# Peptides against a protein of PDB entry 7MKK: the designs that were tried, part 16

Target 1, 71 residues: chain A of PDB entry 7MKK
Amino acid sequence: SMKEKVKAKLVEIRKFVPFIRRVRIDFQDTLSKVQGHRLDALVNLLDREDVSMSSLNKIEVIIDKLRTRFN

## One batch from the design tools (peptide; made by RFdiffusion4, then SolubleMPNN)

Design b1_p12_3_s3 (from b1_p12_3 with D1M E2K E12S)
Fold by OpenDDE base, seed 4:
Structure b1_p12_3_s3 (fold): chain B 71 residues (1-71), chain A 12 residues (1-12)
Amino acid sequence: as target 1 above (71 residues)
Amino acid sequence: MKELDELLEELS
């Protein structure tokens, strides 16, 4: 079911929360205020249980781009 | 979340 797929995807994406938090902290001086806010919002979103598959797919792309830019 | 779209756009 879509519900189970979302739950599984959320579990996988949440594995990257520590990484996102580290990017936010380690590059705080480099990131603009709005970029920092967006990363904070992203982390907060992943704490929720009602994240859509659409959002999770976007987050996956974001994480990939963060990994490329911030290692 | 609009912040996701904005972040994605900026990182693209």
Scores: peptide ipSAE 0.514, ipTM 0.897, DockQ to the pose 0.838
Fold by OpenDDE base, seed 2:
Structure b1_p12_3_s3 (fold): chain B 71 residues (1-71), chain A 12 residues (1-12)
Amino acid sequence: as target 1 above (71 residues)
Amino acid sequence: MKELDELLEELS
């Protein structure tokens, strides 16, 4: 079911939360305040249980871009 | 989430 797929995707995406937190902290002086705030919001979103598949797919793309830019 | 879309745009 879609519900099961969302749960599985959320579990996989949450594995990157530590990475996102490290980007937020380690590059705080490089990022603008608004970019830092957006990363905080992203982490907070992943703490929720009601995240849509659409959001999770967007987050996956964001993580890929962060990995490329921030190692 | 608006912030998510904005992040995606900035990182594109």
Scores: peptide ipSAE 0.512, ipTM 0.896, DockQ to the pose 0.833
Fold by OpenDDE base, seed 3:
Structure b1_p12_3_s3 (fold): chain B 71 residues (1-71), chain A 12 residues (1-12)
Amino acid sequence: as target 1 above (71 residues)
Amino acid sequence: MKELDELLEELS
């Protein structure tokens, strides 16, 4: 079911939370205040259990971009 | 989440 797919995707995306937190901290002085806030909001979103597949797919792209730029 | 869309746009 879609519900099961969302749960599985959420589990996989959550594996990157430590990476996102690290980017937020390591580049805090480089990022704008708005960018930092958006990363914080992203981490907070992943603490929830009602995240949509659309959001999870967007987050996956964001993580890919962060890896390219900051790793 | 609006912040998500905006973050994605900035990283594009």
Scores: peptide ipSAE 0.514, ipTM 0.896, DockQ to the pose 0.828
Fold by OpenDDE base, seed 5:
Structure b1_p12_3_s3 (fold): chain B 71 residues (1-71), chain A 12 residues (1-12)
Amino acid sequence: as target 1 above (71 residues)
Amino acid sequence: MKELDELLEELS
């Protein structure tokens, strides 16, 4: 079911939470206040269980771009 | 979440 697919995707994306947190901290001095806020919001979103597949797909793209820019 | 769209745009 779609519900099961969302849960599986969420588990996979959560594996990158430590990376996102590291980006937020390691580059805090170069990130704008709003950029930092957006990263914090992203991490907080992944703590929830009611995340949509649309959001998870966007997060996957964001993570790929973060990896390209921040290692 | 609107912040996701904004972050995605910024990183693009």
Scores: peptide ipSAE 0.515, ipTM 0.897, DockQ to the pose 0.852; fails the geometry check

Design b1_p12_3_s4 (from b1_p12_3 with E2K E10S E12S)
Fold by OpenDDE base, seed 5:
Structure b1_p12_3_s4 (fold): chain B 71 residues (1-71), chain A 12 residues (1-12)
Amino acid sequence: as target 1 above (71 residues)
Amino acid sequence: DKELDELLESLS
């Protein structure tokens, strides 16, 4: 079911939360205030259980771009 | 999510 797929995707995406937190902290001086806020909001979103598959797919792309730039 | 879209755009 879609519900089960969302749960599985969320589990996988949550594995990157420590990475996102590190980017937020380690590059705080480089990031704009709005970018920092958006990363904080992203982490907060991943603490929720009602995230859509559409959002999770976007988050996956965001993580890929963060890895390219900051890893 | 509007904030996600804006974050994605800023990183593109």
Scores: peptide ipSAE 0.461, ipTM 0.884, DockQ to the pose 0.951
Fold by OpenDDE base, seed 4:
Structure b1_p12_3_s4 (fold): chain B 71 residues (1-71), chain A 12 residues (1-12)
Amino acid sequence: as target 1 above (71 residues)
Amino acid sequence: DKELDELLESLS
């Protein structure tokens, strides 16, 4: 079901939460204030259980971009 | 989510 797919993808995406937190802290002085806030919001979003597949797909792209820019 | 979209745009 779609619900099962969402849950499975959320589990996979959550594996990158430590990485996102490290980017937020290690590059705090490089990031703009608004970018820092948005990363905080991203982590908070991943703490929720009602994230849509659409959002998870966007988050996957964001993580790929973060990996490219910040290792 | 508006903030998510804005973050994506800022990183593109």
Scores: peptide ipSAE 0.461, ipTM 0.883, DockQ to the pose 0.891
Fold by OpenDDE base, seed 3:
Structure b1_p12_3_s4 (fold): chain B 71 residues (1-71), chain A 12 residues (1-12)
Amino acid sequence: as target 1 above (71 residues)
Amino acid sequence: DKELDELLESLS
């Protein structure tokens, strides 16, 4: 079911939370204040249970971009 | 999520 797929994807995406937190800290001086805030919000979003597949797909793209730019 | 969209846009 879609619900099962969302839960499975959320579990996989959550594996990148430590990486997102690391980017936020290590590159705090490079990031604008608003970008830092958005990364904090992203981490908080992934702590929720009601994240949509649409959001998870966007987050996957964000993580790929972060990996390209920051490590 | 609006902030998520803005973050994605800023990284594009």
Scores: peptide ipSAE 0.458, ipTM 0.882, DockQ to the pose 0.882
Fold by OpenDDE base, seed 1:
Structure b1_p12_3_s4 (fold): chain B 71 residues (1-71), chain A 12 residues (1-12)
Amino acid sequence: as target 1 above (71 residues)
Amino acid sequence: DKELDELLESLS
């Protein structure tokens, strides 16, 4: 079911929460204030259980871009 | 999510 797929993807995406937190801290001075805020919001979003598949797909792209930029 | 979209855009 879609619900099961969402739960599975959320579990996978949550594996990157430590990475996102690390980027937020290590590059705080490089990131704009608004980007920092958005990363904080992203982490908070991933603490929720009601995240949509569309959001998770976007978050996956965001993580890929973060990995490219910040290793 | 508008904020998520804006974050994605800022990283593009």
Scores: peptide ipSAE 0.459, ipTM 0.882, DockQ to the pose 0.935

Design b1_p12_4_s1 (from b1_p12_4, 4 letters changed)
Fold by OpenDDE base, seed 2:
Structure b1_p12_4_s1 (fold): chain B 71 residues (1-71), chain A 12 residues (1-12)
Amino acid sequence: as target 1 above (71 residues)
Amino acid sequence: MDEELDELLELL
Protein backbone atom coordinates (compact mmCIF):
# COMPACT_ATOMS: atom_id res chain seq x y z
CA SER B 1 0.00 0.00 0.00
CA MET B 2 0.99 3.70 -0.16
CA LYS B 3 1.15 3.69 3.67
CA GLU B 4 3.66 0.80 3.59
CA LYS B 5 5.76 2.63 0.95
CA VAL B 6 5.83 5.77 3.12
CA LYS B 7 6.88 3.73 6.17
CA ALA B 8 9.64 1.96 4.21
CA LYS B 9 10.92 5.28 2.77
CA LEU B 10 10.88 6.89 6.24
CA VAL B 11 12.97 4.00 7.64
CA GLU B 12 15.53 4.44 4.83
CA ILE B 13 15.70 8.25 5.18
CA ARG B 14 16.11 8.00 8.99
CA LYS B 15 19.43 6.15 8.39
CA PHE B 16 20.83 9.55 7.30
CA VAL B 17 19.81 11.42 10.51
CA PRO B 18 23.30 10.92 12.06
CA PHE B 19 24.86 12.32 8.85
CA ILE B 20 22.55 15.39 8.84
CA ARG B 21 23.37 16.03 12.53
CA ARG B 22 27.12 15.80 11.78
CA VAL B 23 26.85 18.25 8.84
CA ARG B 24 24.90 20.67 11.08
CA ILE B 25 27.62 20.58 13.77
CA ASP B 26 30.83 20.18 11.74
CA PHE B 27 29.91 22.90 9.23
CA GLN B 28 28.07 25.25 11.61
CA ASP B 29 30.43 28.14 10.74
CA THR B 30 30.09 27.49 6.97
CA LEU B 31 26.28 27.20 7.03
CA SER B 32 24.13 30.31 7.28
CA LYS B 33 21.94 30.66 10.39
CA VAL B 34 18.87 29.85 8.26
CA GLN B 35 20.50 26.73 6.73
CA GLY B 36 21.42 25.52 10.22
CA HIS B 37 17.90 26.15 11.52
CA ARG B 38 16.35 24.33 8.53
CA LEU B 39 18.63 21.31 9.11
CA ASP B 40 17.58 21.22 12.79
CA ALA B 41 13.92 21.36 11.72
CA LEU B 42 14.54 18.57 9.16
CA VAL B 43 15.97 16.27 11.87
CA ASN B 44 12.95 17.01 14.08
CA LEU B 45 10.59 16.28 11.16
CA LEU B 46 12.19 12.84 10.68
CA ASP B 47 11.33 11.96 14.30
CA ARG B 48 7.61 12.18 13.35
CA GLU B 49 5.46 9.38 11.89
CA ASP B 50 3.13 11.67 9.85
CA VAL B 51 5.68 12.60 7.13
CA SER B 52 4.32 12.60 3.56
CA MET B 53 5.93 10.84 0.59
CA SER B 54 6.34 14.29 -1.03
CA SER B 55 8.36 15.51 1.97
CA LEU B 56 10.42 12.29 2.03
CA ASN B 57 11.29 12.69 -1.67
CA LYS B 58 12.42 16.30 -1.02
CA ILE B 59 14.49 15.12 1.96
CA GLU B 60 16.20 12.53 -0.28
CA VAL B 61 17.27 15.33 -2.66
CA ILE B 62 18.48 17.42 0.32
CA ILE B 63 20.58 14.47 1.56
CA ASP B 64 22.10 14.04 -1.92
CA LYS B 65 22.99 17.77 -2.01
CA LEU B 66 24.51 17.55 1.49
CA ARG B 67 26.56 14.48 0.45
CA THR B 68 27.83 16.29 -2.65
CA ARG B 69 28.79 19.47 -0.75
CA PHE B 70 29.73 18.25 2.76
CA ASN B 71 31.04 14.63 2.17
CA MET A 1 7.42 21.99 6.59
CA ASP A 2 7.10 21.54 2.79
CA GLU A 3 7.80 25.27 2.29
CA GLU A 4 10.83 25.06 4.61
CA LEU A 5 12.09 21.99 2.72
CA ASP A 6 11.66 23.90 -0.56
CA GLU A 7 13.60 26.84 0.93
CA LEU A 8 16.38 24.50 2.11
CA LEU A 9 16.55 22.91 -1.37
CA GLU A 10 16.97 26.40 -2.85
CA LEU A 11 19.64 27.42 -0.29
CA LEU A 12 21.83 24.31 -0.88
Scores: peptide ipSAE 0.730, ipTM 0.938, DockQ to the pose 0.933
Fold by OpenDDE base, seed 3:
Structure b1_p12_4_s1 (fold): chain B 71 residues (1-71), chain A 12 residues (1-12)
Amino acid sequence: as target 1 above (71 residues)
Amino acid sequence: MDEELDELLELL
């Protein structure tokens, strides 16, 4: 079902939470205040179970951009 | 948070 696909995608995206947290800390002085706040909010969003597939697809692109820029 | 995710996508 779509619900099962969302749950599976959320499990995969949550594997990157340690990476997002690390970028937020290591580049704190390079990131703008808004970028830092949005990364903190993103980590908090991934603690929730009610994340949409649309949001999860956006988060995947964000992770790819973070990997390209910061690792 | 969809708007904040869109903003973050634009900022990166």
Scores: peptide ipSAE 0.729, ipTM 0.938, DockQ to the pose 0.935
Fold by OpenDDE base, seed 5:
Structure b1_p12_4_s1 (fold): chain B 71 residues (1-71), chain A 12 residues (1-12)
Amino acid sequence: as target 1 above (71 residues)
Amino acid sequence: MDEELDELLELL
C-alpha cells in the first residue's frame, strides 16, 4: 500500500539523520542562519510518523545535495 | 513543512 511505501521510505531516510546532524554542526559557521534553522527543522520532522511521501522525496534530494556539497 | 523543504532545496 501507499502507507507501507511511506513507512519504508521513512526508515531509509532516517538512516541519514546522523549525517544531517554532522553537517549542521561541522559547517555551522559556513551555513547561513536560515540554512541552519531549516536543517534543524528537517531533523525534527524525521522524528515524526506523519511525514508525507512528497516531503520524503524532497528530503532525499536535500540529502543528495548535502552529500555533494559537504562530503 | 513542504514550503520550508522547498526553501532549503533552493538554498543548497
Scores: peptide ipSAE 0.731, ipTM 0.938, DockQ to the pose 0.937
Fold by OpenDDE base, seed 1:
Structure b1_p12_4_s1 (fold): chain B 71 residues (1-71), chain A 12 residues (1-12)
Amino acid sequence: as target 1 above (71 residues)
Amino acid sequence: MDEELDELLELL
C-alpha cells in the first residue's frame, strides 16, 4: 500500500538523520541562519510518523545535495 | 513543511 511505501521510505531516510545533524553542527558557520534553521526543522520533521511521500522525496534530494556539498 | 522543504532545496 501507499502507507507501507511511506513507512519504508521514512525508515530509509531516517538513516541519514545523524549525517544531517553532523552537517548542521560541523558547518554551522558556513550555513546561513535560514539554512541552519531549515535543517533543524528537517531533523524534527523526521522524528514524526505523519510525513508525506512528497516530503520524503524532497528530503532525499536535500540529502543528495548535502552529500555533494559537505561529503 | 513542504514550502520550507522547497525553500531549503532552493537554498542548497
Scores: peptide ipSAE 0.729, ipTM 0.938, DockQ to the pose 0.933

Design b1_p12_4_s2 (from b1_p12_4, 4 letters changed)
Fold by OpenDDE base, seed 3:
Structure b1_p12_4_s2 (fold): chain B 71 residues (1-71), chain A 12 residues (1-12)
Amino acid sequence: as target 1 above (71 residues)
Amino acid sequence: MDELLDELLEEL
């Protein structure tokens, strides 16, 4: 079902939470205050269970951009 | 929530 696909995608995306937290800490002085706050909010969002597939797909692209820029 | 993600996508 779509619900099961969302749950599976959320599990996969949550594997990157440690990476997002690391970027937020390691580049705290390079990131703007607003960018840092947005990364914190992204981590908090991934604690939720009601994240849509659309949001999860956007988060995947964000993670790819973070990997390209910061690793 | 979508606004936050869209802003991050634009900035990165």
Scores: peptide ipSAE 0.692, ipTM 0.930, DockQ to the pose 0.967
Fold by OpenDDE base, seed 2:
Structure b1_p12_4_s2 (fold): chain B 71 residues (1-71), chain A 12 residues (1-12)
Amino acid sequence: as target 1 above (71 residues)
Amino acid sequence: MDELLDELLEEL
């Protein structure tokens, strides 16, 4: 079902939470205060269960951009 | 929620 797909995607995306937290800390001086705050908010968002597939797909792209820019 | 993600996508 779509609900099962969303749950599976959320589990996979949550594996990157430690990476997002490390980017936020290790590059705090490179990131703007706003960017840092947005990364904190992204981590908090991933703790929720009511995240849509559309949002999860956007988060996947964000993670890919973070990986490209910040290792 | 979408606004946050869209802003991050634009800035990165």
Scores: peptide ipSAE 0.693, ipTM 0.930, DockQ to the pose 0.964
Fold by OpenDDE base, seed 1:
Structure b1_p12_4_s2 (fold): chain B 71 residues (1-71), chain A 12 residues (1-12)
Amino acid sequence: as target 1 above (71 residues)
Amino acid sequence: MDELLDELLEEL
């Protein structure tokens, strides 16, 4: 079901939460205050269970961009 | 939620 797919995707995306937190800390001085706040909000969002597949797909792209920019 | 993600996608 779509619900099962969302749950599976959320589990996979949550594996990158430590990475996002690390980027936020290690590059705090490089990131704008707004970008830092948005990364904090992204981590908080991933603590939720009511995240759509559309949002999870966007988060995947964000993680890929973070990996490209920040290793 | 979508606004936050869209802004991050645009900025990164």
Scores: peptide ipSAE 0.693, ipTM 0.930, DockQ to the pose 0.965
Fold by OpenDDE base, seed 5:
Structure b1_p12_4_s2 (fold): chain B 71 residues (1-71), chain A 12 residues (1-12)
Amino acid sequence: as target 1 above (71 residues)
Amino acid sequence: MDELLDELLEEL
């Protein structure tokens, strides 16, 4: 079902939470204050269960961009 | 939620 796909995608995306936290800390002085706050908010969103597939797909692209830019 | 993600996508 779509619900099962969302749950599976959320589990996979949550594996990158430690990476997002490291980017936020290691590049704190390079990131704008707004960018830092947005990364903090992104981590907090991944603690929720009510995340849509659309949001999860956007988060996947964000993680790929973070990997390209920061590691 | 979507606004935050869209802003991150634009900046990165």
Scores: peptide ipSAE 0.694, ipTM 0.930, DockQ to the pose 0.967

Design b1_p12_4_s3 (from b1_p12_4, 5 letters changed)
Fold by OpenDDE base, seed 3:
Structure b1_p12_4_s3 (fold): chain B 71 residues (1-71), chain A 12 residues (1-12)
Amino acid sequence: as target 1 above (71 residues)
Amino acid sequence: MDELLDELLKEL
């Protein structure tokens, strides 16, 4: 079901939370205040269980961009 | 929430 797909995707995306937190800390002085705040909000969002597949797909692209830029 | 993600996508 779509619900099961969303749950599975959320589990996979949550594996990158430590990476997002690390980028936020290591590049705190390089990131703008707004970018830092948005990364904090992204981590908080991933604590929720009601995240849509659309949002999860966007988050996957964000993680890929973070990996390209910061690792 | 979608706005937050969309802005991050634009900035990165």
Scores: peptide ipSAE 0.719, ipTM 0.935, DockQ to the pose 0.967
Fold by OpenDDE base, seed 4:
Structure b1_p12_4_s3 (fold): chain B 71 residues (1-71), chain A 12 residues (1-12)
Amino acid sequence: as target 1 above (71 residues)
Amino acid sequence: MDELLDELLKEL
């Protein structure tokens, strides 16, 4: 079901929360205040259970971009 | 949610 797919995707994406937190901290002086705030908000978003598949797909791309730029 | 994510996608 779509519900099960969302739950599975969320579990996989949550594995990157420590990485996002690390980027936020390690590059705090490089990131703009707005970017830092958005990364904080992203981490908070991933703590929720009501994230759509569309959002999860966007988050996956964001994580890929973070990996490309920051590690 | 989408606004936040869309802005991050634009910035990165």
Scores: peptide ipSAE 0.723, ipTM 0.936, DockQ to the pose 0.966
Fold by OpenDDE base, seed 5:
Structure b1_p12_4_s3 (fold): chain B 71 residues (1-71), chain A 12 residues (1-12)
Amino acid sequence: as target 1 above (71 residues)
Amino acid sequence: MDELLDELLKEL
């Protein structure tokens, strides 16, 4: 079901939470204040269970961009 | 949520 797919995707995306936290800390002085706050908010969103597939797909692209830019 | 994600996508 779509619900099961969302749950599975959320589990996979949550594996990158430590990476997002490290980017936020290691590049705190390089990131704008707004960018830092957005990364904090992104981590907080991943603690929720009510995340849509659309949002999870966007988060996957964000993680790929972070990996390209920061490691 | 979508606005936050859209702004991150735009900036990165």
Scores: peptide ipSAE 0.722, ipTM 0.936, DockQ to the pose 0.966
Fold by OpenDDE base, seed 2:
Structure b1_p12_4_s3 (fold): chain B 71 residues (1-71), chain A 12 residues (1-12)
Amino acid sequence: as target 1 above (71 residues)
Amino acid sequence: MDELLDELLKEL
């Protein structure tokens, strides 16, 4: 079901929470204050259960961009 | 939520 797909995707995306937290801390001086705050908000968002597939797909792209830019 | 994600996508 779509619900099961969303749950599976959320589990996979949550594996990157430690990485996002490390980017936020390690590159705090490189990121703007707004960017840092948005990364904090992204981590908090991933703690929720009501995240849509559309949002999860956007988050996947964000993670890919972070990996490209910040290792 | 969408605004947050959209802004991150624009900035990165």
Scores: peptide ipSAE 0.722, ipTM 0.935, DockQ to the pose 0.965

Design b1_p12_4_s4 (from b1_p12_4, 4 letters changed)
Fold by OpenDDE base, seed 3:
Structure b1_p12_4_s4 (fold): chain B 71 residues (1-71), chain A 12 residues (1-12)
Amino acid sequence: as target 1 above (71 residues)
Amino acid sequence: FDEELDELLEEL
């Protein structure tokens, strides 16, 4: 079902939470206050269970950009 | 959340 696909994708994306947290810490002095707050909000969003497939698809693109820019 | 994600996607 779509609900099962969302749950499976959320499990896969959550594997990158440690990476996002590390980017937030390692670049804390380089990031603007707004960029830092948005990374915190991204981590907090991934702690939720009610995330939509559309939001998860956007988050995947964000993670790919973070990986390209920050390793 | 979706607006904050869209803004994050544009600025990163």
Scores: peptide ipSAE 0.059, ipTM 0.684, DockQ to the pose 0.965
Fold by OpenDDE base, seed 1:
Structure b1_p12_4_s4 (fold): chain B 71 residues (1-71), chain A 12 residues (1-12)
Amino acid sequence: as target 1 above (71 residues)
Amino acid sequence: FDEELDELLEEL
């Protein structure tokens, strides 16, 4: 079901939470205050169970951009 | 929060 697909994707995306937290800390002075806040909010969103597939797809692209820029 | 994700996507 769509619900099962969302849950599976959420499990995969959550594996990158430690990476996002490291980027947020290590590059705090490079990121704007707004970007830093958005990364904090993104981590908090991933602690929830009611995340949409649309949001998860966007977060996946964000992670890929962070990896390209910061690792 | 979807709008904030869109803005973050645009800025990165």
Scores: peptide ipSAE 0.602, ipTM 0.917, DockQ to the pose 0.954
Fold by OpenDDE base, seed 5:
Structure b1_p12_4_s4 (fold): chain B 71 residues (1-71), chain A 12 residues (1-12)
Amino acid sequence: as target 1 above (71 residues)
Amino acid sequence: FDEELDELLEEL
């Protein structure tokens, strides 16, 4: 079902939370205040159970961009 | 929050 797909995607995306937190700390001075706030909000969103597939797909692309730029 | 994700995607 769509619900099962969302749950599976959320589990996979949550594996990158430690990486996102590390980027947020290590590059705090390189990131704008608004970018830092958005990363904090993104990590907090991933603690929720009601995240949409659309949001999870966007977060996947964000993670790929962070990996390319910061690691 | 979806708009903030879109903005973050554009900035990275």
Scores: peptide ipSAE 0.589, ipTM 0.914, DockQ to the pose 0.951
Fold by OpenDDE base, seed 4:
Structure b1_p12_4_s4 (fold): chain B 71 residues (1-71), chain A 12 residues (1-12)
Amino acid sequence: as target 1 above (71 residues)
Amino acid sequence: FDEELDELLEEL
């Protein structure tokens, strides 16, 4: 079902939460306040169970950008 | 949430 696909995608995306948290801390002094807040919001969003597939697909693109810049 | 993600995509 779509619900099962969302749950599976959320499990895969959550594997990057430690990386997002690490970027937020390691680059805290170089990130703008707004960028830092958005990374915090991203982590908080991934702690939720009601995340849409659309949001998860956007988050995947964000994680790929973060990996390119900070990994 | 989607608006905040779109803004994050644009600025990151």
Scores: peptide ipSAE 0.057, ipTM 0.681, DockQ to the pose 0.966

Design b1_p12_5_s1 (from b1_p12_5 with D5E E8D E12S)
Fold by OpenDDE base, seed 1:
Structure b1_p12_5_s1 (fold): chain B 71 residues (1-71), chain A 12 residues (1-12)
Amino acid sequence: as target 1 above (71 residues)
Amino acid sequence: SELDELLDELFS
């Protein structure tokens, strides 16, 4: 079911939460205040269980961009 | 949506 697919995708995306937190902290002084806030919000969003597949796919792209930029 | 706005502007 789509519900199970979303749940599985969320589990996979959540594996990157430690990475996002590390980016937020390690680059805090080089990130704008707005970017820092958005990273915090991103982590908070991933604590939710009501995120759509579309949103999760977008988040995956964002994580890939973060990896490219900060690693 | 608010989420879409957050994601779209994350690198802006």
Scores: peptide ipSAE 0.080, ipTM 0.668, DockQ to the pose 0.184
Fold by OpenDDE base, seed 3:
Structure b1_p12_5_s1 (fold): chain B 71 residues (1-71), chain A 12 residues (1-12)
Amino acid sequence: as target 1 above (71 residues)
Amino acid sequence: SELDELLDELFS
């Protein structure tokens, strides 16, 4: 079911939360306050259980961009 | 969705 697919995708995306937190810390002094806040918000969004597949796909793209930019 | 709008505001 779509519900099961969303749950599985969320589990996979959450594996990148430590990476996002690491980027936030390692580049804290070079990131703008807005950029830092956005990363914090991203982590908070991934703690939610009411995330759609569409949102998760968008988040995956964001994480891929972070991985390219910061490692 | 409301969450999609939030993501767009934060990361577009």
Scores: peptide ipSAE 0.078, ipTM 0.668, DockQ to the pose 0.124
Fold by OpenDDE base, seed 5:
Structure b1_p12_5_s1 (fold): chain B 71 residues (1-71), chain A 12 residues (1-12)
Amino acid sequence: as target 1 above (71 residues)
Amino acid sequence: SELDELLDELFS
C-alpha cells in the first residue's frame, strides 16, 4: 500500500538526519541565519509522521544536494 | 512549496 511505501521511504531518509545535523553545526558560522533555519526545519519535517510521498521525494533531492555541496 | 523554498535558500 501507499501507506507502507511512505513508511519505508521515511525510514530510509531518516538515516540522513545525523548528517543534516552535522552540516548545521559544522557550517553554522558560514550559513546565513535563514539557511540555518531551513536546515532546522528540514530535520523537524523528518520527525513528523504526516508526510506525503511527494514531500519525501523532494526531501531526498535536498539531501542529495547537501551531500554534494557539504562532502 | 515550503520544500522548494528550502532548496532555493540553501542552493541559490
Scores: peptide ipSAE 0.079, ipTM 0.693, DockQ to the pose 0.190
Fold by OpenDDE base, seed 4:
Structure b1_p12_5_s1 (fold): chain B 71 residues (1-71), chain A 12 residues (1-12)
Amino acid sequence: as target 1 above (71 residues)
Amino acid sequence: SELDELLDELFS
């Protein structure tokens, strides 16, 4: 079901939460206030239980961009 | 959705 697919996708995407938190901390001094806030918001979004598959796919793209920029 | 719009606002 779509519900189960969403749950599975959430599990996979949430594996990157530690990475996002690490970026937020390691680059805190170089990130703009806006960038820092965006990373915080991203982590908060991944804690939500009402995220759609389309949103999760968008979040995955965002994480890929972060991985490209911050390794 | 509202969440999609938020994501676009934050990261697009």
Scores: peptide ipSAE 0.079, ipTM 0.667, DockQ to the pose 0.172

Design b1_p12_5_s2 (from b1_p12_5 with D5K E8D E12S)
Fold by OpenDDE base, seed 1:
Structure b1_p12_5_s2 (fold): chain B 71 residues (1-71), chain A 12 residues (1-12)
Amino acid sequence: as target 1 above (71 residues)
Amino acid sequence: SELDKLLDELFS
């Protein structure tokens, strides 16, 4: 079901939460306040359970961009 | 939605 697919995708995306937190901390002094806020918001988004597959796919793209930029 | 707004913020 789509519900199960979303649940599985969320589990996979949440694996990157430690990475996002690490970026937030390691680059805190070089990130703008807005960028820091956005990273915090991203982590908060991933704490949510009411997310769609579309949203998760968008988040995946954001994480890929972070990986490219910071690793 | 609120989530969409947050996503838009992250992409902007």
Scores: peptide ipSAE 0.085, ipTM 0.683, DockQ to the pose 0.168
Fold by OpenDDE base, seed 4:
Structure b1_p12_5_s2 (fold): chain B 71 residues (1-71), chain A 12 residues (1-12)
Amino acid sequence: as target 1 above (71 residues)
Amino acid sequence: SELDKLLDELFS
């Protein structure tokens, strides 16, 4: 079901939360205030239980961009 | 959705 797919996708995406937190901390001094706030918001978004598959796919793209920029 | 809008505002 779509519900189960969403749950599975959430599990996979949430694996990157530690990475996002690490980026936020390691680059805190070089990130703009806006960038820092965006990372904090991204982590908070991943804690939500009402995220659609569409939103999760968008979040995945964002994470990929972060991985490209910050390794 | 509201969440989609938020994501766009943050990262688009």
Scores: peptide ipSAE 0.094, ipTM 0.699, DockQ to the pose 0.170
Fold by OpenDDE base, seed 2:
Structure b1_p12_5_s2 (fold): chain B 71 residues (1-71), chain A 12 residues (1-12)
Amino acid sequence: as target 1 above (71 residues)
Amino acid sequence: SELDKLLDELFS
């Protein structure tokens, strides 16, 4: 079911929350204030249970790009 | 910046 797929995707994406938090902190001085706030918002979004598959797919793309740029 | 563009994609 779509519900089970969302749960599975969320579990996998949440594995990268520590990475996102580290990007936010380690690069705080090189990120703009707006960029930092957006990363915080991204982490907060992943703490929610009501995230759509569409949003999760977008987040997955963002994380992949962050991994490429920020290690 | 590149990061701004990426984050804009997320929140668009």
Scores: peptide ipSAE 0.077, ipTM 0.697, DockQ to the pose 0.777
Fold by OpenDDE base, seed 5:
Structure b1_p12_5_s2 (fold): chain B 71 residues (1-71), chain A 12 residues (1-12)
Amino acid sequence: as target 1 above (71 residues)
Amino acid sequence: SELDKLLDELFS
């Protein structure tokens, strides 16, 4: 079911939460206040359960961009 | 949705 697919996708994306947290900490002195807030918001979004497949796909793209920029 | 708004903010 779509519900099961969403749950599975969320589990996979949540594996990158430690990476996002490390970016936030390691580059805290370089990041603007807005950029830091955006990273915090991203982590908070991944703690939610009321997410759609569309939202999860967007989050995946964001994480890919972070990985490209922050190694 | 609120989620979409936050995601759009992250992309900008």
Scores: peptide ipSAE 0.087, ipTM 0.686, DockQ to the pose 0.172

